Peptides against a protein of PDB entry 7UQJ. Designs and how they scored, part 135

Target 1, 160 residues: chain A of PDB entry 7UQJ
Amino acid sequence: PELYQNFNITPPRGVLFHGPPGTGKTLMARALAASCSSDERKITFFMRKGADILSKWVGEAERQLRLLFEEAKKHQPSIIFFDEIDGLAPVRSSKQEQIHASIVSTLLALMDGMDNRGQVIVIGATNRPDAVDPALRRPGRFDREFYFPLPDVKARFKIL

## One batch from the design tools (peptide; made by RFdiffusion4, then SolubleMPNN)

Design b2_p16_7_s3 (from b2_p16_7, 7 letters changed)
Fold by OpenDDE base, seed 2:
Structure b2_p16_7_s3 (fold): chain B 160 residues (1-160), chain C 160 residues (1-160), chain D 160 residues (1-160), chain A 16 residues (1-16)
Amino acid sequence: as target 1 above (160 residues)
Amino acid sequence: as target 1 above (160 residues)
Amino acid sequence: as target 1 above (160 residues)
Amino acid sequence: DFPIVDEELVLERVLE
């Protein structure tokens, strides 16, 4: 019981990484997984692309999401990284509502169903945070956002 | 005329970056673009995702590729980065030939039409180099391949 | 003589990039190398992994370091990037002194032997700056340190 | 077999 206390594994948190493409969002998610892994506590890293979930699993996307979250829960502590989450959960536009709505609803339910005591971190990466359904950006879901700027020319000049 | 000689800007080279997702392929391409840019010689960096070209520009993909290459030529020296190029130019399987065949043919023609004197570098990134049409991997196209390994297996074993 | 003035290629500077794995240290080093390259001044970039120098060149590591620095000197302006420099130059612990001591001594001598007029920048990357021999962190060696935080350390501790 | 090109070689070859 007591040894679990020092691992400040925050409650299951949705984290949104956003910024221009090739700013290291995916690399950071991997680095986070690596850095949270200790010899005493291996973190399992799951990665999915948003567009792949929609395209490969037409009609099975909900099931695949459920399986992913169950697998992540089984392998706690774990990180689920959704690359291009704006492809998985685009803003509900009236014209394309039905299929995307069910997938988003499933993802919402899976994130809300993560017991706050679970050691599953969900990271979403996007180039367009405004293209992500606002329902996913609410507290208890992707409630933390990290901007990945282009490596500032100033950082370059500071290093030179 | 003479000033162009000392700029050992290699002939337009197709470079294939391949390796597991999140190994920094996109980030390297950006670093290259930034790095080849001087105050005297700004390199223009163009980035496109293979899947986006197919999905957003159904029927316009060829035109978009042409516009991209013309824009890159107009803004020489330039880098065109195709992320997920296996999504743009999947191996021609006999069953799905028509739409993908035209896009691949257009890309081939655009790469072959790059005057050897042009300062346009084309970088393709893929997780699956074997899923890229072999015609794109011929000399004068993506004739250079760079493998991006996962950061050290030890770091991976700490991550995974 | 005069044309050398405007290229703010800083005197041979040892720069230590430190921070958690996957924070883009290696990428930044590359971006720097390429950024300092102009059409008028091609910078040659050399990269070595600290652990590879020790493992591949058991007994030849000193010679390989010398060859690397001579090659860098020959191709001035140049950057030598040591990835995982803590693997090359671990803190001298009493138990493993002899083999590591000679390699560190060679690296020290090579850095000290870089004429302040040379255009060789040495970048070391580490996840553990405290694991780097303090002798390397002295003025005239890795005298500049750049911390690569995980995007918002506060956010990471909040995410964890 | 894709050559594991040292990331350096990428920069050199792309900058070349």
Scores: peptide ipSAE 0.006, ipTM 0.398, DockQ to the pose 0.069; fails the geometry check
Fold by OpenDDE base, seed 5:
Structure b2_p16_7_s3 (fold): chain B 160 residues (1-160), chain C 160 residues (1-160), chain D 160 residues (1-160), chain A 16 residues (1-16)
Amino acid sequence: as target 1 above (160 residues)
Amino acid sequence: as target 1 above (160 residues)
Amino acid sequence: as target 1 above (160 residues)
Amino acid sequence: DFPIVDEELVLERVLE
């Protein structure tokens, strides 16, 4: 809070980390969580993968999302990190599309309900921001987007 | 060269990047690929996800792995990065176990065959090194393991 | 070897990893150390923080730097990683400026003396490359610079 | 537990 308060940083309700695979999105999310964590105020970091939400939580994904958000609220200040949030994207089967739509709808509702969630930041990471449902990218959700460029080829060429 | 020459660094045939999610395994693999690429010699970086090998390549995974390794050889010096290589690990369904076993067997054979692959490094990234088939972790395969620890709170306080 | 031999990678005497906080500089240095280490030739990795050089080594920083470089030489092939090398930069007190100048002078001398240090790579990481003494960035020292971009400036500017 | 950016810990394990 104080770090975000003093920076006049309205803590992003949702932050989308997007960029090519291996650009450090997940590392950054972790590094953001660790930098914001002090000895006095540990930030609780919750990590989920989009593919796990679909595959491990088949039939319970909505419930598990709700539980995750309540646990994050309970342990605030908290970061919920959705790695590979585009992994919520169905493989082109109609059944997976329905599952996706339901999970996304639940996530939308949970993010919209964050006004009462206190100090919970949601970070979504994706390699495919265009595969993230546009509804997740609206204000009050993942309304801040952070592109993770490939570490510049220029930087790479200088190492060698 | 001299540092690496004098290091007698047999370029690891396979390197396992393991550590908690978001410790920058994928970033490191990309940055290693980047660092090893010069203006004169571009390292070709091939990236695949373990889950994609199972899901996108259902029925063609073995063939696609073979093609990947041949393409990497063709474009040497090359890095093949398997992100979430533990995503080759089955969900405990007998059918997925068979698919896993087949894909892993193919990957093993491809790694064992690397003696003739020239300048191809294989990097596997996992959050669950124990979920990686022990056969992949044997000498001549992913025989080098790099743990990506969670960046410590102590490091983070100094960044701010 | 072949991958690195064929890359004609003159091991940089000094490499500056620069870029915003949490861009994986430290992670990269670590993974480079790991990737360069083989079963036959372990690269010894020495890590020091710039702030620790100033604070932990008050009055002995120069001696500790000398010892570090000698130990790195003794355990070659070696990487010396100076994390937060800009942490050698004084807070604007005249006394800290003198301490900084002395430590930097010692580091310069140690890097210039690396012609006789064999297989020792020095990696400096900083969030503030402009806070690194320009003398450290000259040829034969940190003469190779790697920018670790933030995930897009757009991304980083939006987190703040 | 939140992954704390321990720069020291990453370096040690890369050398192992």
Scores: peptide ipSAE 0.005, ipTM 0.379, DockQ to the pose 0.040; fails the geometry check
Fold by OpenDDE base, seed 4:
Structure b2_p16_7_s3 (fold): chain B 160 residues (1-160), chain C 160 residues (1-160), chain D 160 residues (1-160), chain A 16 residues (1-16)
Amino acid sequence: as target 1 above (160 residues)
Amino acid sequence: as target 1 above (160 residues)
Amino acid sequence: as target 1 above (160 residues)
Amino acid sequence: DFPIVDEELVLERVLE
């Protein structure tokens, strides 16, 4: 809150980290969690993997998402990091992923139901931002997107 | 270069990166790939996710592994990075994972069939090293293991 | 080893990781420590915070640095990671930091006193490389510097 | 473009 308040910028409810695998998305989310933690204000960092939510909680994924958001709210300030969010929130238009439409809808509702005053930041990481339901990428949800490029081969070569 | 020269350590055929999620295992593997690349000697970096190999290639996972290793050999020097290798090579002793025993066996054979003179390094990343088949952790396979601890929250405070 | 042996690169006595907070400097140092460890040769990783050395050991910081380097030498191969090294080794020209001139001098002497044959690597991390005493950035000390860029300032500004 | 922590760079040069 204060960090975003000081910048006069509406804190995103959600931030999408996208870029090729191993570009540091997960690391950055953790680094953000750390950088936003102070001695006075420890941030609780929740990490879930999109595919794990589906595979481990077949039929209970919605309940687990609700519980996760409730837990994050109870432990404010908090960060919910969804690694591989495209595994959780596939594009609704994909025929193969229609079974996840309810999960996506639950996530949308949870994102929408986060009061702007809440100190819960949701970070999604994906290797395929285009595989994430565009509804999640709208204002009030993952309304900020960060591209994690491959370490530029040129930068690698400059260090060699 | 010289750092490792001075250590007189036989290059592992495979390196296991283990540690909590988002401790930079994938990033480190990429960093290794880059660090080993020069203008004269570009390393080809292959990245596969354990779960993706299983889910996308049901019944062809063995063939895909063989093709991957062949491609890596053709593009030497190369790194094969298996992210979440515990998803590909579960512990053989688990009753539920016996269906993957052939995939594990194929991976073992591919690791064993890498000539020590080959410029193919295999890096496996896992959050659960104990979930990786111990056969993969033997000499000539993933014979080196690297623990990626959580960035100590204190260390994070030190970067701020 | 062989991969690095082939590059014929002089091992730095010290490596400076610099870049904005949360860019993975600490993580990389840990990952390096991990990557240099083998079953035959475990690297001992020492982590100290610049500010902690000053704040916890007022009047004994020099002794603590000496002890740290001695301990690292005893546990070779080892990595000494100084997180926020600018807190330990401020620019000597800064009026406010003159009290640390002796600490900086001790660190310089310890870096210089590391025989090139010693398997002790010193990694310093800073958010402000320009706040680090240039004497530390000379050959035989932190003679290699690694920039950890922010995930694009534009992306941060878009999160802002 | 997010400048990636060239962890590769860091690794390159520490592994150098």
Scores: peptide ipSAE 0.012, ipTM 0.325, DockQ to the pose 0.047; fails the geometry check

Design b2_p16_7_s3 (from b2_p16_7, 7 letters changed)
Fold by OpenDDE base, seed 1:
Structure b2_p16_7_s3 (fold): chain B 160 residues (1-160), chain C 160 residues (1-160), chain D 160 residues (1-160), chain A 16 residues (1-16)
Amino acid sequence: as target 1 above (160 residues)
Amino acid sequence: as target 1 above (160 residues)
Amino acid sequence: as target 1 above (160 residues)
Amino acid sequence: DFPIVDEELVLERVLE
């Protein structure tokens, strides 16, 4: 029997934080960036919202994603945090599906183009992992998924 | 469009952890202290409960807060964690409101008096961010808020 | 009055992560291992499930636990993460109680035998801390408990 | 001294 699964915690290219709204996904992404920042090693943290990628970058979303990844690479070690990455999922309009498909395709290509030697980590946060394109959840992309789950309210804190 | 918000993760003066009871706010604060502690850099962690500030320090709460901040400054890098900071919110008595106003005013002044060069971080945890005085939630105080939310129970762990 | 409880965050021998299913306990353990890993200091992360200890290691669970702790000691600094440690709790059969008692006794002995000088941390995750044998929750074992709680769904993210 | 990375710390260091 395998004695252990040694997870050499190499920085994944992409980590998907998923769980219901509020589970601390955004919080976790920021804390990782801070935690990995020493006095000698400043990590540059880039934050984007999935909804902002769709709404604020209409017609330029792909270019802005490319520029974001280039900037993250220039300022490595870097974290790119996509909050609400399920916000790239369109509302049911066919036109929004096409925009989504282009943006997702660009994000896929950018994540695939990241050399493992680059000190750039991508973190996606979603409340709806099933609304995230399965292509984003493949090896070399968001290949590590981290679930942030519901605790039941009534259990008393015994902090010793 | 701004290419990125570079969060130079400078330790904020104050971070508000908020979310329903049990969301791990206290845990998170302790974990921050541990994680920032290297073999070379021990972080001193100070914990207080909001309810203890009101009940145990009656008539001395302001002085004890001053001493706490002075001690944290002497032992920097330091974290001051206020658990249940919403416990500074009085029950509806006018006398308790006055005590609260004085304690909150002292905490405000202490947070405002922290030089950005000090390696002292203040973390407040609350289940009721709306019960925290809005003055505590301003820039230079608890200016970063982190929500710790409820995830829905039924979603299966696929840990790849 | 004590000015502060200085929690010198010395690495506990054992940390119990507890909270309802999906509170991020497994996520947290992995994130811990990743965060403690610098380019100079690789932490070896060992993961086991409580249910796997009972079902996959039938008749060898105690030996596999010993080997796991020995391997973790050889590859220190190390984290041993026991996911679903409440899965060591038998379903109501007397035969399963005996198996549980032996496995728990072995885990107790291994945790007790860890010198504080060892760079091995044990993290147990459970959805049911009350189903974890109280003997595991004593000083020198899982003596630090960390609750991962439920937040209420409806509160809007204002990430400033 | 083994740094106890509190997983919540990793979450909060990810928050800061």
Scores: peptide ipSAE 0.000, ipTM 0.190, DockQ to the pose 0.041; fails the geometry check

Design b2_p16_7_s4 (from b2_p16_7, 9 letters changed)
Fold by OpenDDE base, seed 3:
Structure b2_p16_7_s4 (fold): chain B 160 residues (1-160), chain C 160 residues (1-160), chain D 160 residues (1-160), chain A 16 residues (1-16)
Amino acid sequence: as target 1 above (160 residues)
Amino acid sequence: as target 1 above (160 residues)
Amino acid sequence: as target 1 above (160 residues)
Amino acid sequence: EFEIVDEERELERVLE
């Protein structure tokens, strides 16, 4: 509430960080979480991976998402960071598509159900924004998107 | 105009990023600048350091601040990022205090003089928010504050 | 030891973060420090600025660098972050060049003297990699370099 | 900035 009340912003229900792998999406999400914490007001940072939602939460992903959003609401102000949110997209199987559709539908409902007074920010990170369900990228969901470009090729080469 | 019109936010004339050194304040400011640039609308990012204002602009700091704000207005939408804005605070000398007071007064006037329709965002970064002149932290100036905590060790582990 | 044993990498005695100012070099260094800190194993993060080495440590910079490396070794695993390491480069005076040469020579010796079994990582950040003494960029010193490009302006707008 | 994470992951991969 207060974080966004002070800003008179309709809290973005979600922000999509997208760009090539290693472009700092996860770091930025943490930096944001950190930056949103004042001396008086610690932001609680929750992190999940898209692949973990599918693999670790098999058959309970919807429930785990609900619990995550409830916990985030309980510990508001909070940030929920979904790393590799494109990992919610199935690797080419009809059975995975149904599971994906259910999980995504739950995530959509949770994002849509966030009271605009809530201080829960959802950040999704992906290497493949086009692999993210278009429904997640609609207004009131991950409707804000940050691209994380590849560093200049020369820059990467000097690291390695 | 449009940037904040779309958000129904009274554009903060200034945002204070504060927190321990190397908590990503400068990065976030740059991230915001980049984020505020669309395909059709590039945000111009201006960066200055508080110490440079005192050391490089000796006797012309007020003029250079005016020119900076004029240039930012000319290239709007724009972000002016003052890194280490606490560096505008004098190191304990009465002569430095007067110079500080003049520079700060100019900055205050420039921030106060920004037309709310202007697309100029001012971001100040500091490691010492209490060393920033309280007048800069008043409504209509750096009235929004983002704390950049040292990411909790546990929190960082989950990103990497 | 353990950190680099797992990677079978000769631990870079130093890593150079370079790129335009506010590209997150300092944030990354801190993010690395936090990421390398487990619940069981906190990384101690030391930060110094190149300009502070020259200005605050006048006549004792070599001793202060030695003490810093000793303290980092004592509190290993540790990261020593030198922000604005190009600030060790003199502003165009022969007297500053000699002071620089002595300070850099001490830093080189300290980096070269780090036992490869030590858990001390040295990170240097600069906006001007070409202004960093080439001797610092040699194998066994800041021999790994990370470029921090300005993120493309388009990328950042979608979050705000 | 976004490069920091690649660098961090690469540095972690390098530090590990």
Scores: peptide ipSAE 0.000, ipTM 0.300, DockQ to the pose 0.038; fails the geometry check
Fold by OpenDDE base, seed 1:
Structure b2_p16_7_s4 (fold): chain B 160 residues (1-160), chain C 160 residues (1-160), chain D 160 residues (1-160), chain A 16 residues (1-16)
Amino acid sequence: as target 1 above (160 residues)
Amino acid sequence: as target 1 above (160 residues)
Amino acid sequence: as target 1 above (160 residues)
Amino acid sequence: EFEIVDEERELERVLE
């Protein structure tokens, strides 16, 4: 409640930060964590890279996701930040369907299983919002999206 | 210990943030400092620009580096952020060898002299990782590197 | 005083963050807010998008600006961040002169009316500093400017 | 209290 009251935001289960690389998505997530952290309420910030969960934890990715969410719940209020979330949850229609389908299903279940009273915010960052499974972008999951725009190339040439 | 325990990271003596300009290296360093700062443990953040240490302190650069590290040690837990560190520690094979060699040697000694129990993190930011002396990138110095990528120009044209 | 004492800054009434989109202006403002926020002194961060104040509050934009500044004053120490401030205060010589002139005049009066003892910082972010009314860039208003550079396109092609 | 020593002064000097 209190973390969200400071922003007048209903507790989203997830926020998708999307935009081209170098637009500061990762930085925003950290800055949000820091700005919401008060002395009375330390926010625990968990960062995971989507591709790292897939590559480092081959065969345990689902278990590592479960452990991450339990750890975040234990350390409430908390933020889980998935950097490059399209690396963890690529669109199901890709040729890498089977391994990704179980991971996506686990992440969906974990996001759906979050108590609305829980002080856990999930932030996913991607350079490719269209490469994220549409099921993750539904209400109760990453149902809020923040676009991080790039400079117009024309505006860039006027400043150089 | 505690600053590093929050991240489950063995205390790196140094972290190199590298990537093209405007990728948020300086911002990340600040966001890290803010996110690690708790009410119980204020992190002291020291910023120095590499070129400024060379230009403003001609003949005292080594002394200023020593003073900076002592001040950071006195105000533990602390972060020393060197912006444009390639301006402070250019590759030894450059024609400006003699002045830079002493500064690089001092910085190496200061990083090597950090107590592993010390709560001092050193972050170097550069747009030119290949312009940083390779000796600074060895274990116990800037032995961790974070790449801050630029947007692919092609990915940019798909989002506009 | 104390918010500014931590920085050894004379309290600027306003700071203009300018640079191409995706250079982290919004992120910097948040990171600054977070880094200046201590347990003893929570900084209240107010974000408004310039275009949103114009579009959402047609006919009440001036009142909403007054309310925002009073709310920021009530919650001192505070930061008011105007994202895309060129959307709120376009140059007076543009064909949209009349509506913008009143809003600009209100913002000027609010910035001029800030007590020098007030712990309110105003940050304006823009991708187009030349599209901001020059009257906002005068002393006692956005009299400080921070440029957020883009990567050199040539440096970008060497990293890809 | 996160004391940003010198950085904000430099951001502020670049802002000044």
Scores: peptide ipSAE 0.006, ipTM 0.198, DockQ to the pose 0.080; fails the geometry check
Fold by OpenDDE base, seed 2:
Structure b2_p16_7_s4 (fold): chain B 160 residues (1-160), chain C 160 residues (1-160), chain D 160 residues (1-160), chain A 16 residues (1-16)
Amino acid sequence: as target 1 above (160 residues)
Amino acid sequence: as target 1 above (160 residues)
Amino acid sequence: as target 1 above (160 residues)
Amino acid sequence: EFEIVDEERELERVLE
């Protein structure tokens, strides 16, 4: 929020961080949270792991997502970070269709319900952007994508 | 502080992060702040932009710097991060000589007044290390410099 | 190397980055690699995932570790980053005792063989520091540990 | 937008 305000940027409703494991997606989300915090405006950072939402909140995942977004809105400016979001919102064509479809539908509705004036940023991180439901990657949701490249293992990262 | 303590290092009074725009200087400063925080010891991170200190605090920049260092000392272990420090502390030979000389003199005095046992780290970030007053780059001030290289411009930042 | 030289620090033979998932361990390792590079001295960054070394190099993991350390030494100053090192070097008391014991023994020998004058830094990252063999966490190996805290969900990251 | 891109480009640049 404040980072985007300081840069005169309309905050995206959602940002997708994607790239191979260990590319710093989660750290970047935290660094962004930290960067948006001024002495006057503290950013609240909410972290959830996608697979944990499905596995730990079986039957309550929708309610827990609603509570998370309400809490984030209450504590704005805030960041909601979904680590491994591909575990939370698999492509709708995946064989576990019914339970995932409802959770995805809830997340879509929550993101669509965020006013662009809201000081809530949603960050999703994944190693598999193609495993994330395309509906989440549309304008007004995770409409900004940031690729975290592997240092090519053979590339001497000639950090010049 | 704790990072340096964990490394059995005498904390530098100041660290200069320098390198081209978009090399992660500000992110690294925040990551260092985050990494220095343990469950038992939280690090307080203060961020100021160099140009903002000059432009927003015309006539009070010296007082605001003193307050910042006092607050950092009160909330130690702490990090003071000056982003674009070249805007705060230009070379004394630069054409805006008089007002800048006083602000630089205050910053020098504040850094010289930090006990090496103090749990306050000062980080300055700049794209132009040669635009920073050499007096700030002397032992006991920003006496440690970290270069943030551009990834070789030919590395297509394949922002996918 | 140069980071530690610039800090007037004897480079640790190894650094353990530990903390919950998504705390930025891997990114910090890369950022440290970047910050150690000066215009004159380029740092070579080697990345390996612990579980990948065990799973992909069954029967050759020891040889691959030796080659990695030789290559790092040849391209010094360099950083070897082991992501998820708990997957590479589980506690010796874990039930998969024999194969893991040999790989751990090789890693121990390679770290012990690093002269403190060597410009090779080894970074291990884990979400489970207690799952890493205590022999790796001894002086002269991963003798420096950095905790990457979760933002406690209730903790307003009062980035104070 | 641009800053996240720049900080990510920065991070990518530091990571590359």
Scores: peptide ipSAE 0.000, ipTM 0.203, DockQ to the pose 0.054; fails the geometry check

Design b2_p16_7_s4 (from b2_p16_7, 9 letters changed)
Fold by OpenDDE base, seed 4:
Structure b2_p16_7_s4 (fold): chain B 160 residues (1-160), chain C 160 residues (1-160), chain D 160 residues (1-160), chain A 16 residues (1-16)
Amino acid sequence: as target 1 above (160 residues)
Amino acid sequence: as target 1 above (160 residues)
Amino acid sequence: as target 1 above (160 residues)
Amino acid sequence: EFEIVDEERELERVLE
């Protein structure tokens, strides 16, 4: 309850953070986690990179996703952060990425299977919201989106 | 009280933020400070860089640490943020850094000397948690740790 | 109300985020926006870059600022984030930038014209607080300032 | 000393 209230998220909804790289999507997810953590309520923060799940766990990606959601549920209140989620859930219409259809299907099922009383929030980050499967962006999944515009390129060059 | 509640920290515990550079450790510390500030309760944010304390205040570093903690207590609720704390509190087993043993000892004593009713939080940030003196990572000191994984290198390069 | 409470800002005050590039000013502004968003209260986040307003909208910059503030008011509670605000509101004493005097004047008038009951916060970010027109830094405008110190240069180099 | 104090005060003012 309180985790979802603090995140302004109705369970089991996910939040999509999208915007150019270095806009602080990953940092924001952590800041939100920290802000929602209280002494009485330790939030567990899980992070996975979409492309890493596919590359490291070829053939086991579905199982790894299931285990991740189980661990998140076990350690609730929890945040599951998927960085570069476009790497995990490519657009289904892409002929090159049909091998990922089962993984996407599993992620969809896991998000749909979360109860409204659970204390698990899913945050997806992407630089390419158009490359994320639209099925993940439907109600009950990543149905809230936050745009992270580029810090202006000039500000960025002065960082170097 | 409220500062510690907002940070999910039992006094006098410190929080260690660790992870690769640019993971937003410093930014997170500030975001937490901002989230905990309310109109009724102004939080004072102190920042020091570990290596700067050693380099700028050779022979006075212990005194500067004492003064910092006194000022933080005077302006409570307060956050003391040590950036690059590995520069201030190197591993005691390092033969090269024995000159810092007294400074580390002072920091330990200051953290141990904070009362549970104080409203001073200490955040340490490091890129090298293994280079931080393990004595600082014990209960009652930096006994909570947050890992800041790299924003994916590809995300970072698109920032450039 | 709640937006201002969450930001610890008395309306119609703006907040100036200043510090070296890459200190996470833009990211902080977003983190604050996210932390203040609740299910009952969607915060609209507007972002503009100071130099882009001047370069893209030569002769229309004043109108674009007015429209921005109108849209922010329409979609309140809102945050208007000006990145690189020194590009929009250069120091009036600069002979080279007198063409911006009207734009600065318009921004001043828009900030002064915000009612205390509005739910619009203005955040300005700059790497050069000294290059920002002092008139913007007066009470009722950007009268609160946050310094974003460099993440230590050594930390920064390990980010690259 | 002065720079650090000013930086801290600026952070305080925004946290206010």
Scores: peptide ipSAE 0.000, ipTM 0.195, DockQ to the pose 0.062; fails the geometry check

